# Ledger of designs, part 5: peptides against a protein of PDB entry 7QUU

Target 1, 43 residues: chain A of PDB entry 7QUU
Amino acid sequence: DAVEPSVEKEYKKIISFRDTVFEGKHQQFLVPNNVRLKFLRDR

## One batch from the design tools (peptide; aimed at target 1 K13 Q28 V35 K38)

Design b1_p11_4_s3 (made by RFdiffusion4, then SolubleMPNN; from b1_p11_4, 5 letters changed)
Fold by OpenDDE base, seed 2:
Parts: sequence; C-alpha cells; structure tokens
Structure b1_p11_4_s3 (fold): chain B 43 residues (1-43), chain A 11 residues (1-11)
Amino acid sequence: as target 1 above (43 residues)
Amino acid sequence: DELIEKFEKLL
C-alpha cells in the first residue's frame, strides 16, 4: 500500500523526535540509522 | 501533528 506523503512526513517527524529524546536520555543506545527505516519500509 | 503529541505523552 502506498503510504500517503502526509503520513510519511508525520512518521519521519516521530522518528526524528524519538531519536532526539533517546539520544538525550540514553547516550548508550546509538540506534543505528538503518534500523530506523527498516520497520517503516516493511509495511 | 496529533501523532507527535501522542508519542510525546508516551515517553
């Protein structure tokens, strides 16, 4: 199913927010940039 | 962005 461009933009913001919050709270979990996108492309 | 506000409340 083609994710609507509006919905894809909101998911990218949620991921960026998650990453910023987790990098600030947990300097020990460098979530690899590649794990960020695999869970969104396989749906 | 309602989905971001919901996500902020979960963290």
Scores: peptide ipSAE 0.024, ipTM 0.481, DockQ to the pose 0.143
OpenDDE base, seeds 1, 3, 4, 5: peptide ipSAE 0.021, 0.019, 0.022, 0.021; ipTM 0.452, 0.428, 0.469, 0.462

Design b1_p11_5 (made by RFdiffusion4)
Pose (drawn by RFdiffusion4):
Structure b1_p11_5 (pose): chain A 43 residues (1-43), chain P 11 residues (1-11)
Amino acid sequence: as target 1 above (43 residues)
Amino acid sequence: ELYEEILEAEE
């Protein structure tokens, strides 16, 4: 499963979701310091 | 815990 057909579909949904959290204005999730670093450093 | 919840909602 190293690069599936799923990849771009996954990216569009995931990137948009993650990018909103990268602003931290996510309606469902308000993200502090530790969460900021977790997202950025891992991925 | 919040990060796991975010990943679950992301899926």

Design b1_p11_5_s1 (made by RFdiffusion4, then SolubleMPNN; from b1_p11_5, 7 letters changed)
Fold by OpenDDE base, seed 5:
Structure b1_p11_5_s1 (fold): chain B 43 residues (1-43), chain A 11 residues (1-11)
Amino acid sequence: as target 1 above (43 residues)
Amino acid sequence: KLVEEIEKELK
């Protein structure tokens, strides 16, 4: 499926935010997968 | 779908 360039740009921001927040000392927060997916649907 | 690709990268 051709992902629209706008949607791919938002995806890359979400991954960069994940890496910044959950890489290193913040890996201690087990955010349940259902809570992560809710945050992505409410924007 | 975008959500399935994000779920794959979040595992």
Scores: peptide ipSAE 0.023, ipTM 0.428, DockQ to the pose 0.058
OpenDDE base, seeds 1, 2, 3, 4: peptide ipSAE 0.021, 0.020, 0.020, 0.020; ipTM 0.405, 0.412, 0.408, 0.402

Design b1_p11_5_s2 (made by RFdiffusion4, then SolubleMPNN; from b1_p11_5, 8 letters changed)
Fold by OpenDDE base, seed 3:
Structure b1_p11_5_s2 (fold): chain B 43 residues (1-43), chain A 11 residues (1-11)
Amino acid sequence: as target 1 above (43 residues)
Amino acid sequence: DLVKKIEEEML
């Protein structure tokens, strides 16, 4: 499925934000996969 | 669905 170039740019920003927030500060907290998915659905 | 693609990349 070809993602529109606008949607791909927004996706790359969300992934970069995820990596900055979760990989840098929360590697010390085993954030369960269900809590990560809840944060994305509550927005 | 953008949310599904983000979920697939996080699992």
Scores: peptide ipSAE 0.023, ipTM 0.440, DockQ to the pose 0.065
OpenDDE base, seeds 1, 2, 4, 5: peptide ipSAE 0.021, 0.022, 0.021, 0.022; ipTM 0.445, 0.471, 0.440, 0.458

Design b1_p11_5_s3 (made by RFdiffusion4, then SolubleMPNN; from b1_p11_5, 6 letters changed)
Fold by OpenDDE base, seed 1:
Structure b1_p11_5_s3 (fold): chain B 43 residues (1-43), chain A 11 residues (1-11)
Amino acid sequence: as target 1 above (43 residues)
Amino acid sequence: DLYEKIEEEMK
């Protein structure tokens, strides 16, 4: 199934954000997963 | 959906 370009872009943002947070660069940003998803969706 | 999959990958 062809992933819609908007959905793919959102997914890439979430993965990049995840990786940045877990790499310890944003350890103070303890945002719950549901809030992380909402935050990236609203951008 | 995509969000459910991402939530699973973020656990």
Scores: peptide ipSAE 0.025, ipTM 0.467, DockQ to the pose 0.054
OpenDDE base, seeds 2, 3, 4, 5: peptide ipSAE 0.024, 0.025, 0.024, 0.024; ipTM 0.476, 0.465, 0.472, 0.472

Design b1_p11_5_s4 (made by RFdiffusion4, then SolubleMPNN; from b1_p11_5, 6 letters changed)
Fold by OpenDDE base, seed 2:
Structure b1_p11_5_s4 (fold): chain B 43 residues (1-43), chain A 11 residues (1-11)
Amino acid sequence: as target 1 above (43 residues)
Amino acid sequence: DLYEKIEEEML
């Protein structure tokens, strides 16, 4: 499916934010996938 | 949608 260029840009920002959070001080916290997805949906 | 694609990458 052709993702709109605006949607792909926001996707790349979310993945970069995820990776930064997991590589950082939060690497020790097993954040459940459902909690991560809720945080993304509430924004 | 964007949320489905993020869900597929995070699960």
Scores: peptide ipSAE 0.029, ipTM 0.517, DockQ to the pose 0.062
OpenDDE base, seeds 1, 3, 4, 5: peptide ipSAE 0.028, 0.028, 0.027, 0.026; ipTM 0.509, 0.507, 0.499, 0.474

Design b1_p11_6 (made by RFdiffusion4)
Pose (drawn by RFdiffusion4):
Structure b1_p11_6 (pose): chain A 43 residues (1-43), chain P 11 residues (1-11)
Amino acid sequence: as target 1 above (43 residues)
Amino acid sequence: ALYEEIEEAAE
């Protein structure tokens, strides 16, 4: 499963979701310091 | 926990 057909589909949904959290204005999730670093460093 | 919830919601 190293690069499936799923990849771009996954990216669009995920990237947009993660980018909103990267602003931290996510309606469902307010993200503080530790969460900021977790997202950025891992991915 | 918050990060796990965020990743589950991303799926």

Design b1_p11_6_s1 (made by RFdiffusion4, then SolubleMPNN; from b1_p11_6, 4 letters changed)
Fold by OpenDDE base, seed 2:
Structure b1_p11_6_s1 (fold): chain B 43 residues (1-43), chain A 11 residues (1-11)
Amino acid sequence: as target 1 above (43 residues)
Amino acid sequence: DLVEKIEEAAK
């Protein structure tokens, strides 16, 4: 099925937004292992 | 179908 070029452009925006939201939510602060280890040494 | 492409991109 030929998706209209307008609909394909809107789809690409939705996917880009989804990926940005998931990447932003999965910015679990990769607390560099070095920073987590500092908190364990200063106790 | 556009819906099928969304479902495929969600897997």
Scores: peptide ipSAE 0.020, ipTM 0.400, DockQ to the pose 0.049
OpenDDE base, seeds 1, 3, 4, 5: peptide ipSAE 0.019, 0.016, 0.017, 0.017; ipTM 0.422, 0.372, 0.378, 0.400

Design b1_p11_6_s3 (made by RFdiffusion4, then SolubleMPNN; from b1_p11_6, 6 letters changed)
Fold by OpenDDE base, seed 1:
Structure b1_p11_6_s3 (fold): chain B 43 residues (1-43), chain A 11 residues (1-11)
Amino acid sequence: as target 1 above (43 residues)
Amino acid sequence: ELYEKIEKEML
């Protein structure tokens, strides 16, 4: 299944955001797991 | 499908 280029760009942004948050570069954004899952489902 | 891949990588 060809993932739409828009969807792949959003995925790459989410992964980059995850990695940046978990690497401790943004300690102020402990996005709780429930808020993460909601943000993904509301798009 | 995409959401399940992202969920698996975020958990």
Scores: peptide ipSAE 0.030, ipTM 0.516, DockQ to the pose 0.059
OpenDDE base, seeds 2, 3, 4, 5: peptide ipSAE 0.029, 0.028, 0.027, 0.026; ipTM 0.512, 0.509, 0.497, 0.471

Design b1_p11_6_s4 (made by RFdiffusion4, then SolubleMPNN; from b1_p11_6, 5 letters changed)
Fold by OpenDDE base, seed 2:
Structure b1_p11_6_s4 (fold): chain B 43 residues (1-43), chain A 11 residues (1-11)
Amino acid sequence: as target 1 above (43 residues)
Amino acid sequence: KLVEKIEEEAK
């Protein structure tokens, strides 16, 4: 089955959006272990 | 099928 060129372009946009949203949410703020340990000591 | 090509390009 030939995918219509319109459908393939829309799909590529959906994947790019997904990946951008996941990369932005999976920026684990690598809270450096030293900053996390400081927060636990000051409590 | 359309869905299978979509899943192959998404890996």
Scores: peptide ipSAE 0.027, ipTM 0.426, DockQ to the pose 0.031
OpenDDE base, seeds 1, 3, 4, 5: peptide ipSAE 0.023, 0.021, 0.022, 0.025; ipTM 0.428, 0.407, 0.434, 0.404

Design b1_p11_7 (made by RFdiffusion4)
Pose (drawn by RFdiffusion4):
Parts: structure tokens; sequence; C-alpha cells
Structure b1_p11_7 (pose): chain A 43 residues (1-43), chain P 11 residues (1-11)
């Protein structure tokens, strides 16, 4: 499963979701310091 | 919180 057909579909949904959290204004999730670093360093 | 965010990404 190294690069499936799923990849771009996954990216569009996930990248948009994650980019909103990268601003930290996510309606469902307010993200503090530790969460900021976790997102950025891992991915 | 981070795990909840990952679960939401899976949805």
Amino acid sequence: as target 1 above (43 residues)
Amino acid sequence: LFEEILKKEEE
C-alpha cells in the first residue's frame, strides 16, 4: 500500500482538515502548543 | 486531543 489510488483523495480531505488545524481555528478542535509541534514535526 | 483529531481525519 505504498501509494495507493487513495492518495490524492486522502490528501485533499486530510490536507484541508490539517491546514485548518495548522491555523488552529478548527471548529471542532482548538490546538495548543504541544499539538502544534506534533502535527508539524511528524508529518 | 491529538488522537481525537486523528480519528476525525479517518472519518

Design b1_p11_7_s1 (made by RFdiffusion4, then SolubleMPNN; from b1_p11_7, 4 letters changed)
Fold by OpenDDE base, seed 2:
Structure b1_p11_7_s1 (fold): chain B 43 residues (1-43), chain A 11 residues (1-11)
Amino acid sequence: as target 1 above (43 residues)
Amino acid sequence: LYEEIEKEELE
């Protein structure tokens, strides 16, 4: 199935956000839960 | 987050 260019763009944003949240859990500064909730609400 | 990615991969 050809993934629509819109869906592929959204998927890339989710992956980038996931990776940022994961990296932030291994850093001294945790990614705040409100940033997660904002990203999921603006989608 | 993970559950939403898994849903989009099943559509």
Scores: peptide ipSAE 0.027, ipTM 0.502, DockQ to the pose 0.049
OpenDDE base, seeds 1, 3, 4, 5: peptide ipSAE 0.026, 0.025, 0.027, 0.024; ipTM 0.487, 0.445, 0.442, 0.487

Design b1_p11_7_s2 (made by RFdiffusion4, then SolubleMPNN; from b1_p11_7, 6 letters changed)
Fold by OpenDDE base, seed 4:
Structure b1_p11_7_s2 (fold): chain B 43 residues (1-43), chain A 11 residues (1-11)
Amino acid sequence: as target 1 above (43 residues)
Amino acid sequence: LYEKILEEEKK
């Protein structure tokens, strides 16, 4: 089953967001928990 | 999909 280009684009956005939130926990700038919660609520 | 992302964040 070829993953539809729309689903692949959404998956790449989710991975990029995960990596940004993860990096933001290990970097000098904390990614606010509300940004994670907003991303989960807008689905 | 979401469950796999949460399992990878626990490692």
Scores: peptide ipSAE 0.026, ipTM 0.408, DockQ to the pose 0.047
OpenDDE base, seeds 1, 2, 3, 5: peptide ipSAE 0.024, 0.024, 0.025, 0.024; ipTM 0.432, 0.433, 0.422, 0.432

Design b1_p11_7_s3 (made by RFdiffusion4, then SolubleMPNN; from b1_p11_7, 3 letters changed)
Fold by OpenDDE base, seed 1:
Structure b1_p11_7_s3 (fold): chain B 43 residues (1-43), chain A 11 residues (1-11)
Amino acid sequence: as target 1 above (43 residues)
Amino acid sequence: LYEEILKAEKE
């Protein structure tokens, strides 16, 4: 299925955010797993 | 969107 260009742009932002959080480059942003999962479900 | 993120977390 061709992902709409809007959804692909949002996906790339979420991946960039994920990578930044997981690489420990932002140890200051404890995103609780529940908040991350809510954000992903609401989109 | 959620399903595509779950795929990218498994790669």
Scores: peptide ipSAE 0.052, ipTM 0.542, DockQ to the pose 0.056
OpenDDE base, seeds 2, 3, 4, 5: peptide ipSAE 0.056, 0.038, 0.039, 0.050; ipTM 0.562, 0.538, 0.547, 0.565; seeds 2, 3 fail the geometry check

Design b1_p11_7_s4 (made by RFdiffusion4, then SolubleMPNN; from b1_p11_7, 3 letters changed)
Fold by OpenDDE base, seed 4:
Structure b1_p11_7_s4 (fold): chain B 43 residues (1-43), chain A 11 residues (1-11)
Amino acid sequence: as target 1 above (43 residues)
Amino acid sequence: LYDEILKAEEE
């Protein structure tokens, strides 16, 4: 099933957020919602 | 959310 290009783009942004924020991190930290939303919008 | 993001596999 071809995932809609919009959904695929949003998914790739989530993966990139994971990698940017959590890659190489041994501890999770609370990311504020405004920072998450900024990241998703700036890409 | 965090655990779901961490477990997401790039298709």
Scores: peptide ipSAE 0.067, ipTM 0.594, DockQ to the pose 0.079
OpenDDE base, seeds 1, 2, 3, 5: peptide ipSAE 0.051, 0.069, 0.041, 0.046; ipTM 0.570, 0.587, 0.509, 0.550; seeds 2, 3 fail the geometry check

Design b1_p11_8 (made by RFdiffusion4)
Pose (drawn by RFdiffusion4):
Structure b1_p11_8 (pose): chain A 43 residues (1-43), chain P 11 residues (1-11)
Amino acid sequence: as target 1 above (43 residues)
Amino acid sequence: SLYEEILEAEE
């Protein structure tokens, strides 16, 4: 499963979700310092 | 954790 057909579909949903959290204004999730680094360093 | 909850919601 190294690069499926799923990839772009996954990316659009995930990237948008993750980018909102990268602003930290996510309606469902307010993200502090540790979460900021976790998102940025891992991915 | 909050991060795991975010990953589950992301999926």

Design b1_p11_8_s1 (made by RFdiffusion4, then SolubleMPNN; from b1_p11_8, 5 letters changed)
Fold by OpenDDE base, seed 1:
Structure b1_p11_8_s1 (fold): chain B 43 residues (1-43), chain A 11 residues (1-11)
Amino acid sequence: as target 1 above (43 residues)
Amino acid sequence: SLYDKILEEMK
C-alpha cells in the first residue's frame, strides 16, 4: 500500500534529522512517549 | 514497511 503523505513527511523529517546527527550537530535526546511514531512499525 | 525503510536508511 502507498504511504500516506503525512507519514512520508515524517519519514523525510527523520532522514533529515539523521543526516544532521551524522554531522555531529545534535546531542542525544530522549524522545517523549507521546511523540513517538509507533505506527511506523505497523506500516 | 515504512519501518523497514527507515531501518535500511539507518544502516
Scores: peptide ipSAE 0.023, ipTM 0.470, DockQ to the pose 0.053
OpenDDE base, seeds 2, 3, 4, 5: peptide ipSAE 0.022, 0.022, 0.021, 0.022; ipTM 0.460, 0.454, 0.440, 0.461

Design b1_p11_8_s2 (made by RFdiffusion4, then SolubleMPNN; from b1_p11_8, 6 letters changed)
Fold by OpenDDE base, seed 3:
Structure b1_p11_8_s2 (fold): chain B 43 residues (1-43), chain A 11 residues (1-11)
Amino acid sequence: as target 1 above (43 residues)
Amino acid sequence: SLYDKIEEEML
């Protein structure tokens, strides 16, 4: 199934944000895993 | 799914 270009763009932004956070450029917020999973399921 | 990939990449 072809991922819609809009959804692929959002995915790329999430990965870019992750990489920036892991590089120490942003404060790592301790977001609980259950909250992260809820955010992904509600979209 | 795309969500499974995002989850794998975010964990």
Scores: peptide ipSAE 0.026, ipTM 0.499, DockQ to the pose 0.064
OpenDDE base, seeds 1, 2, 4, 5: peptide ipSAE 0.025, 0.026, 0.025, 0.028; ipTM 0.489, 0.496, 0.482, 0.503; seed 5 fails the geometry check

Design b1_p11_8_s3 (made by RFdiffusion4, then SolubleMPNN; from b1_p11_8, 5 letters changed)
Fold by OpenDDE base, seed 2:
Structure b1_p11_8_s3 (fold): chain B 43 residues (1-43), chain A 11 residues (1-11)
Amino acid sequence: as target 1 above (43 residues)
Amino acid sequence: SLYEEIEKEAL
């Protein structure tokens, strides 16, 4: 099944925002894939 | 499923 382009774009923005915020603090926040997918499902 | 395709792109 093709992922809707809107959902893929939103996911990429969430990850980019997370990485930018934590890299700026010299912290690594690893979000497991199952937690990311659960968050997208619950929206 | 939609979630399986997102997981494949994220790995």
Scores: peptide ipSAE 0.037, ipTM 0.482, DockQ to the pose 0.053
OpenDDE base, seeds 1, 3, 4, 5: peptide ipSAE 0.027, 0.035, 0.029, 0.053; ipTM 0.466, 0.497, 0.492, 0.553; seeds 4, 5 fail the geometry check

Design b1_p11_8_s4 (made by RFdiffusion4, then SolubleMPNN; from b1_p11_8, 6 letters changed)
Fold by OpenDDE base, seed 1:
Structure b1_p11_8_s4 (fold): chain B 43 residues (1-43), chain A 11 residues (1-11)
Amino acid sequence: as target 1 above (43 residues)
Amino acid sequence: SLYDEIEKELL
């Protein structure tokens, strides 16, 4: 089944967020381990 | 925490 373009777009955002914030690895930059999730840990 | 909720859903 073809995933609707809207759903695919939101999925790609979630994956990009996960990779950047949790894994610290993204295609454009590496997030240092001590910087990851600072804005979430205090919430 | 918000961290734990996001981690649970995304990892």
Scores: peptide ipSAE 0.025, ipTM 0.412, DockQ to the pose 0.061
OpenDDE base, seeds 2, 3, 4, 5: peptide ipSAE 0.025, 0.024, 0.024, 0.025; ipTM 0.459, 0.459, 0.447, 0.459

## One batch from the design tools (peptide; aimed at target 1 I14)

Design b1_p12_1 (made by RFdiffusion4)
Pose (drawn by RFdiffusion4):
Formats: C-alpha cells, sequence, structure tokens
Structure b1_p12_1 (pose): chain A 43 residues (1-43), chain P 12 residues (1-12)
C-alpha cells in the first residue's frame, strides 16, 4: 500500500482539513501549542 | 487527547 489510488483523494480531504487546523480556526477543533508542533513535526 | 480526536476525525 505504498502509494495507492487513494492518495490524491486522501490528500485533498486530509490537506484541506489539516490546513484549516494549521490555522487553528477549525470549527470542531481549536488547536494549542503542543498540537501545533505535533502536526508540523510529524508530517 | 485532542490530537487523537483530530486523527480519528481524519480517519472518518
Amino acid sequence: as target 1 above (43 residues)
Amino acid sequence: ELYEKIEEKIEE
């Protein structure tokens, strides 16, 4: 499963979701310091 | 816990 057909579909949904959280204005999720670093350092 | 919830939402 190293690069599936799923990849771009996954990216569009995941990137947009993650980018909103990268602004931290996500309607469902308000993100503080630790969460900021977790998102950025891991991925 | 918040990060895990976000990841669970991504999996959904």

Design b1_p12_1_s1 (made by RFdiffusion4, then SolubleMPNN; from b1_p12_1, 6 letters changed)
Fold by OpenDDE base, seed 4:
Structure b1_p12_1_s1 (fold): chain B 43 residues (1-43), chain A 12 residues (1-12)
Amino acid sequence: as target 1 above (43 residues)
Amino acid sequence: KLYEEIEEEEKK
């Protein structure tokens, strides 16, 4: 299943925002691709 | 926790 390019761009922005806001507060959790694709499908 | 903190920062 190809993720729509619009939804993938929005997800990348949320991850970049998370990584910026929580930089140095949280360990970088490697979110598995299956969890990423589920999040993008349920939105 | 992490999602709640993101939603609080997105509302600012």
Scores: peptide ipSAE 0.028, ipTM 0.429, DockQ to the pose 0.296
OpenDDE base, seeds 1, 2, 3, 5: peptide ipSAE 0.025, 0.024, 0.028, 0.027; ipTM 0.476, 0.415, 0.456, 0.439; seed 3 fails the geometry check

Design b1_p12_1_s2 (made by RFdiffusion4, then SolubleMPNN; from b1_p12_1, 7 letters changed)
Fold by OpenDDE base, seed 4:
Structure b1_p12_1_s2 (fold): chain B 43 residues (1-43), chain A 12 residues (1-12)
Amino acid sequence: as target 1 above (43 residues)
Amino acid sequence: DLYDKILEEEKK
């Protein structure tokens, strides 16, 4: 099924955010849990 | 959907 361009853009943002959070878990500076909660609320 | 799969992986 062809995903609408708007939906594809949203998924790309979610994937990029996920990757940033996972990278932050493996870095010296942990990504704060409130960043995830803010992203989910602003959706 | 793809969103649900992404959220499930992030919970692990």
Scores: peptide ipSAE 0.028, ipTM 0.427, DockQ to the pose 0.046
OpenDDE base, seeds 1, 2, 3, 5: peptide ipSAE 0.026, 0.025, 0.026, 0.025; ipTM 0.428, 0.398, 0.421, 0.415

Design b1_p12_1_s3 (made by RFdiffusion4, then SolubleMPNN; from b1_p12_1, 7 letters changed)
Fold by OpenDDE base, seed 5:
Structure b1_p12_1_s3 (fold): chain B 43 residues (1-43), chain A 12 residues (1-12)
Amino acid sequence: as target 1 above (43 residues)
Amino acid sequence: DLYDKILEELKK
């Protein structure tokens, strides 16, 4: 199924974040608004 | 759906 480019972009951000965490780069941080995942409510 | 897919990927 085709995914809208905006949704795909946010998905890639999620995967990038996941990879950072699993690389052992655990750190206390504030999540900025530009990495919020608003589309999860509607899909 | 996409939500479930994303949650699954976050758990890997």
Scores: peptide ipSAE 0.027, ipTM 0.466, DockQ to the pose 0.050
OpenDDE base, seeds 1, 2, 3, 4: peptide ipSAE 0.026, 0.023, 0.027, 0.022; ipTM 0.472, 0.437, 0.469, 0.429

Design b1_p12_1_s4 (made by RFdiffusion4, then SolubleMPNN; from b1_p12_1, 6 letters changed)
Fold by OpenDDE base, seed 4:
Structure b1_p12_1_s4 (fold): chain B 43 residues (1-43), chain A 12 residues (1-12)
Amino acid sequence: as target 1 above (43 residues)
Amino acid sequence: DLYEKILEELKK
């Protein structure tokens, strides 16, 4: 089934966040509000 | 299940 564009965007944000956190630098970074994940209620 | 798919990707 085709995933809704909004859901796909949130998924991509999660993967991007993972990749950023696990770069190994363990540095604090500011996350812009537009990059923050929305709560995905649907499972 | 989207939630489980996301969790699986986070484990990689």
Scores: peptide ipSAE 0.029, ipTM 0.485, DockQ to the pose 0.046
OpenDDE base, seeds 1, 2, 3, 5: peptide ipSAE 0.028, 0.023, 0.027, 0.028; ipTM 0.504, 0.458, 0.486, 0.507

Design b1_p12_2_s1 (made by RFdiffusion4, then SolubleMPNN; its pose is not in this set)
Fold by OpenDDE base, seed 4:
Structure b1_p12_2_s1 (fold): chain B 43 residues (1-43), chain A 12 residues (1-12)
Amino acid sequence: as target 1 above (43 residues)
Amino acid sequence: DLLEKIEEEEKK
């Protein structure tokens, strides 16, 4: 399934926000990737 | 893209 350009744009914003807030520590939020991907697809 | 790569790893 191709990810819609809108979903990819929102994901890039979430990553940029995370990297800014956590000083570039790639700490995944304790949210499983499947829950995160579902949230982005259902929007 | 990066989302596609994450979806591929979750389907394994």
Scores: peptide ipSAE 0.026, ipTM 0.398, DockQ to the pose 0.043
OpenDDE base, seeds 1, 2, 3, 5: peptide ipSAE 0.023, 0.021, 0.021, 0.022; ipTM 0.384, 0.393, 0.403, 0.417

Design b1_p12_2_s2 (made by RFdiffusion4, then SolubleMPNN; its pose is not in this set)
Fold by OpenDDE base, seed 3:
Structure b1_p12_2_s2 (fold): chain B 43 residues (1-43), chain A 12 residues (1-12)
Amino acid sequence: as target 1 above (43 residues)
Amino acid sequence: DLLKKIEEELKK
């Protein structure tokens, strides 16, 4: 099944977020409102 | 299942 471009975009954000958070650094960072993930309804 | 795929990628 072709994943909708909007859903693929949110998936890429999740992976990028993981890669940023788990650099082994306990850093607090500000998350801008425009970087927030949307709820993925597709399972 | 896209959520399962995301979960698998998050576990790597």
Scores: peptide ipSAE 0.027, ipTM 0.515, DockQ to the pose 0.045
OpenDDE base, seeds 1, 2, 4, 5: peptide ipSAE 0.026, 0.026, 0.024, 0.025; ipTM 0.517, 0.509, 0.498, 0.509; seeds 1, 2, 4, 5 fail the geometry check

Design b1_p12_2_s3 (made by RFdiffusion4, then SolubleMPNN; its pose is not in this set)
Fold by OpenDDE base, seed 3:
Structure b1_p12_2_s3 (fold): chain B 43 residues (1-43), chain A 12 residues (1-12)
Amino acid sequence: as target 1 above (43 residues)
Amino acid sequence: DLLEKIEKAEKE
């Protein structure tokens, strides 16, 4: 399943935003990778 | 792809 280059760019932005939010205030709140993938696929 | 890399990291 090839992800379209447009969709992959949006996913990179969402992941970068999430990582920035979680690294700064919630170093103890590990969002499981399965929850990450679900959030990206359900959009 | 980014999704394939993340899916591989879930199976470890």
Scores: peptide ipSAE 0.021, ipTM 0.391, DockQ to the pose 0.043
OpenDDE base, seeds 1, 2, 4, 5: peptide ipSAE 0.020, 0.020, 0.017, 0.018; ipTM 0.385, 0.411, 0.339, 0.411

Design b1_p12_2_s4 (made by RFdiffusion4, then SolubleMPNN; its pose is not in this set)
Fold by OpenDDE base, seed 3:
Order: sequence, then C-alpha cells, then structure tokens
Structure b1_p12_2_s4 (fold): chain B 43 residues (1-43), chain A 12 residues (1-12)
Amino acid sequence: as target 1 above (43 residues)
Amino acid sequence: DLLEKIEEELKK
C-alpha cells in the first residue's frame, strides 16, 4: 500500500520521537513551538 | 493497516 507522503512524514516523526525518548538518556531537549504531530487516521 | 504498522514499529 502506498502511504501518502504527508502520512509517512508524520510516521517518521513518531519513530524519531520514540528513538529519542527511549535512548536511555535523561536529557531535556528543546522542541520548537511550531513542531506538532498531526493525527494519523488511516487505519 | 497503517496504525498496525506504526504499533509494530513502536514495540521494537
């Protein structure tokens, strides 16, 4: 199934966020106020 | 199902 490029972009953000959170480092990172995830609705 | 694929990737 071809995933829409916009949905793939949001998926990659979720995976990147997971990898950052679970890296095992207790570090704070700054997220710009304009960075947001969109709701994925394709079930 | 895209959500299933996301859940699978999140569990790895």
Scores: peptide ipSAE 0.027, ipTM 0.504, DockQ to the pose 0.044
OpenDDE base, seeds 1, 2, 4, 5: peptide ipSAE 0.025, 0.023, 0.027, 0.025; ipTM 0.491, 0.488, 0.505, 0.491; seeds 1, 2 fail the geometry check

Design b1_p12_3 (made by RFdiffusion4)
Pose (drawn by RFdiffusion4):
Structure b1_p12_3 (pose): chain A 43 residues (1-43), chain P 12 residues (1-12)
Amino acid sequence: as target 1 above (43 residues)
Amino acid sequence: SEEEELFEYLME
């Protein structure tokens, strides 16, 4: 499963969700310091 | 929800 057909579909949904959280204005999730670093360093 | 699953995925 290294690169499936799913990849771009996953990316569009995950990227947009993650990019909102990268601004930290996500309606469902307000993200502080530790979460900021987790997202940026891992991925 | 779908967004909770995505959030947990990113947290892992």

Design b1_p12_3_s1 (made by RFdiffusion4, then SolubleMPNN; from b1_p12_3, 7 letters changed)
Fold by OpenDDE base, seed 5:
Structure b1_p12_3_s1 (fold): chain B 43 residues (1-43), chain A 12 residues (1-12)
Amino acid sequence: as target 1 above (43 residues)
Amino acid sequence: SEDEKLYLELLK
């Protein structure tokens, strides 16, 4: 099934935030497996 | 920081 639009939107926010906001400022946070697996399961 | 707090909020 297609990823629920709300879940996809929130996951993209998390990834963008991790990769862009913390770049060069902090050690980049890893997206926890439970969050990533939830996104993949809803696809 | 506020950025770190926002990251934690997105994970909820």
Scores: peptide ipSAE 0.045, ipTM 0.562, DockQ to the pose 0.264
OpenDDE base, seeds 1, 2, 3, 4: peptide ipSAE 0.038, 0.036, 0.035, 0.039; ipTM 0.480, 0.497, 0.514, 0.505

Design b1_p12_3_s2 (made by RFdiffusion4, then SolubleMPNN; from b1_p12_3, 7 letters changed)
Fold by OpenDDE base, seed 2:
Structure b1_p12_3_s2 (fold): chain B 43 residues (1-43), chain A 12 residues (1-12)
Amino acid sequence: as target 1 above (43 residues)
Amino acid sequence: TEDEELYLLLLR
């Protein structure tokens, strides 16, 4: 299913927050393909 | 699925 525009706007805020928090920290996160965030699984 | 598209957006 296509991501609803309201949901896409919420995730853009999460991405912007992530990018701000990690600015200058050069942190890389490896997420396994089988790992879903709890808040995505509960949708 | 919507959840997979959202997961890919967070990892982008």
Scores: peptide ipSAE 0.074, ipTM 0.556, DockQ to the pose 0.068
OpenDDE base, seeds 1, 3, 4, 5: peptide ipSAE 0.065, 0.040, 0.040, 0.040; ipTM 0.561, 0.491, 0.504, 0.505

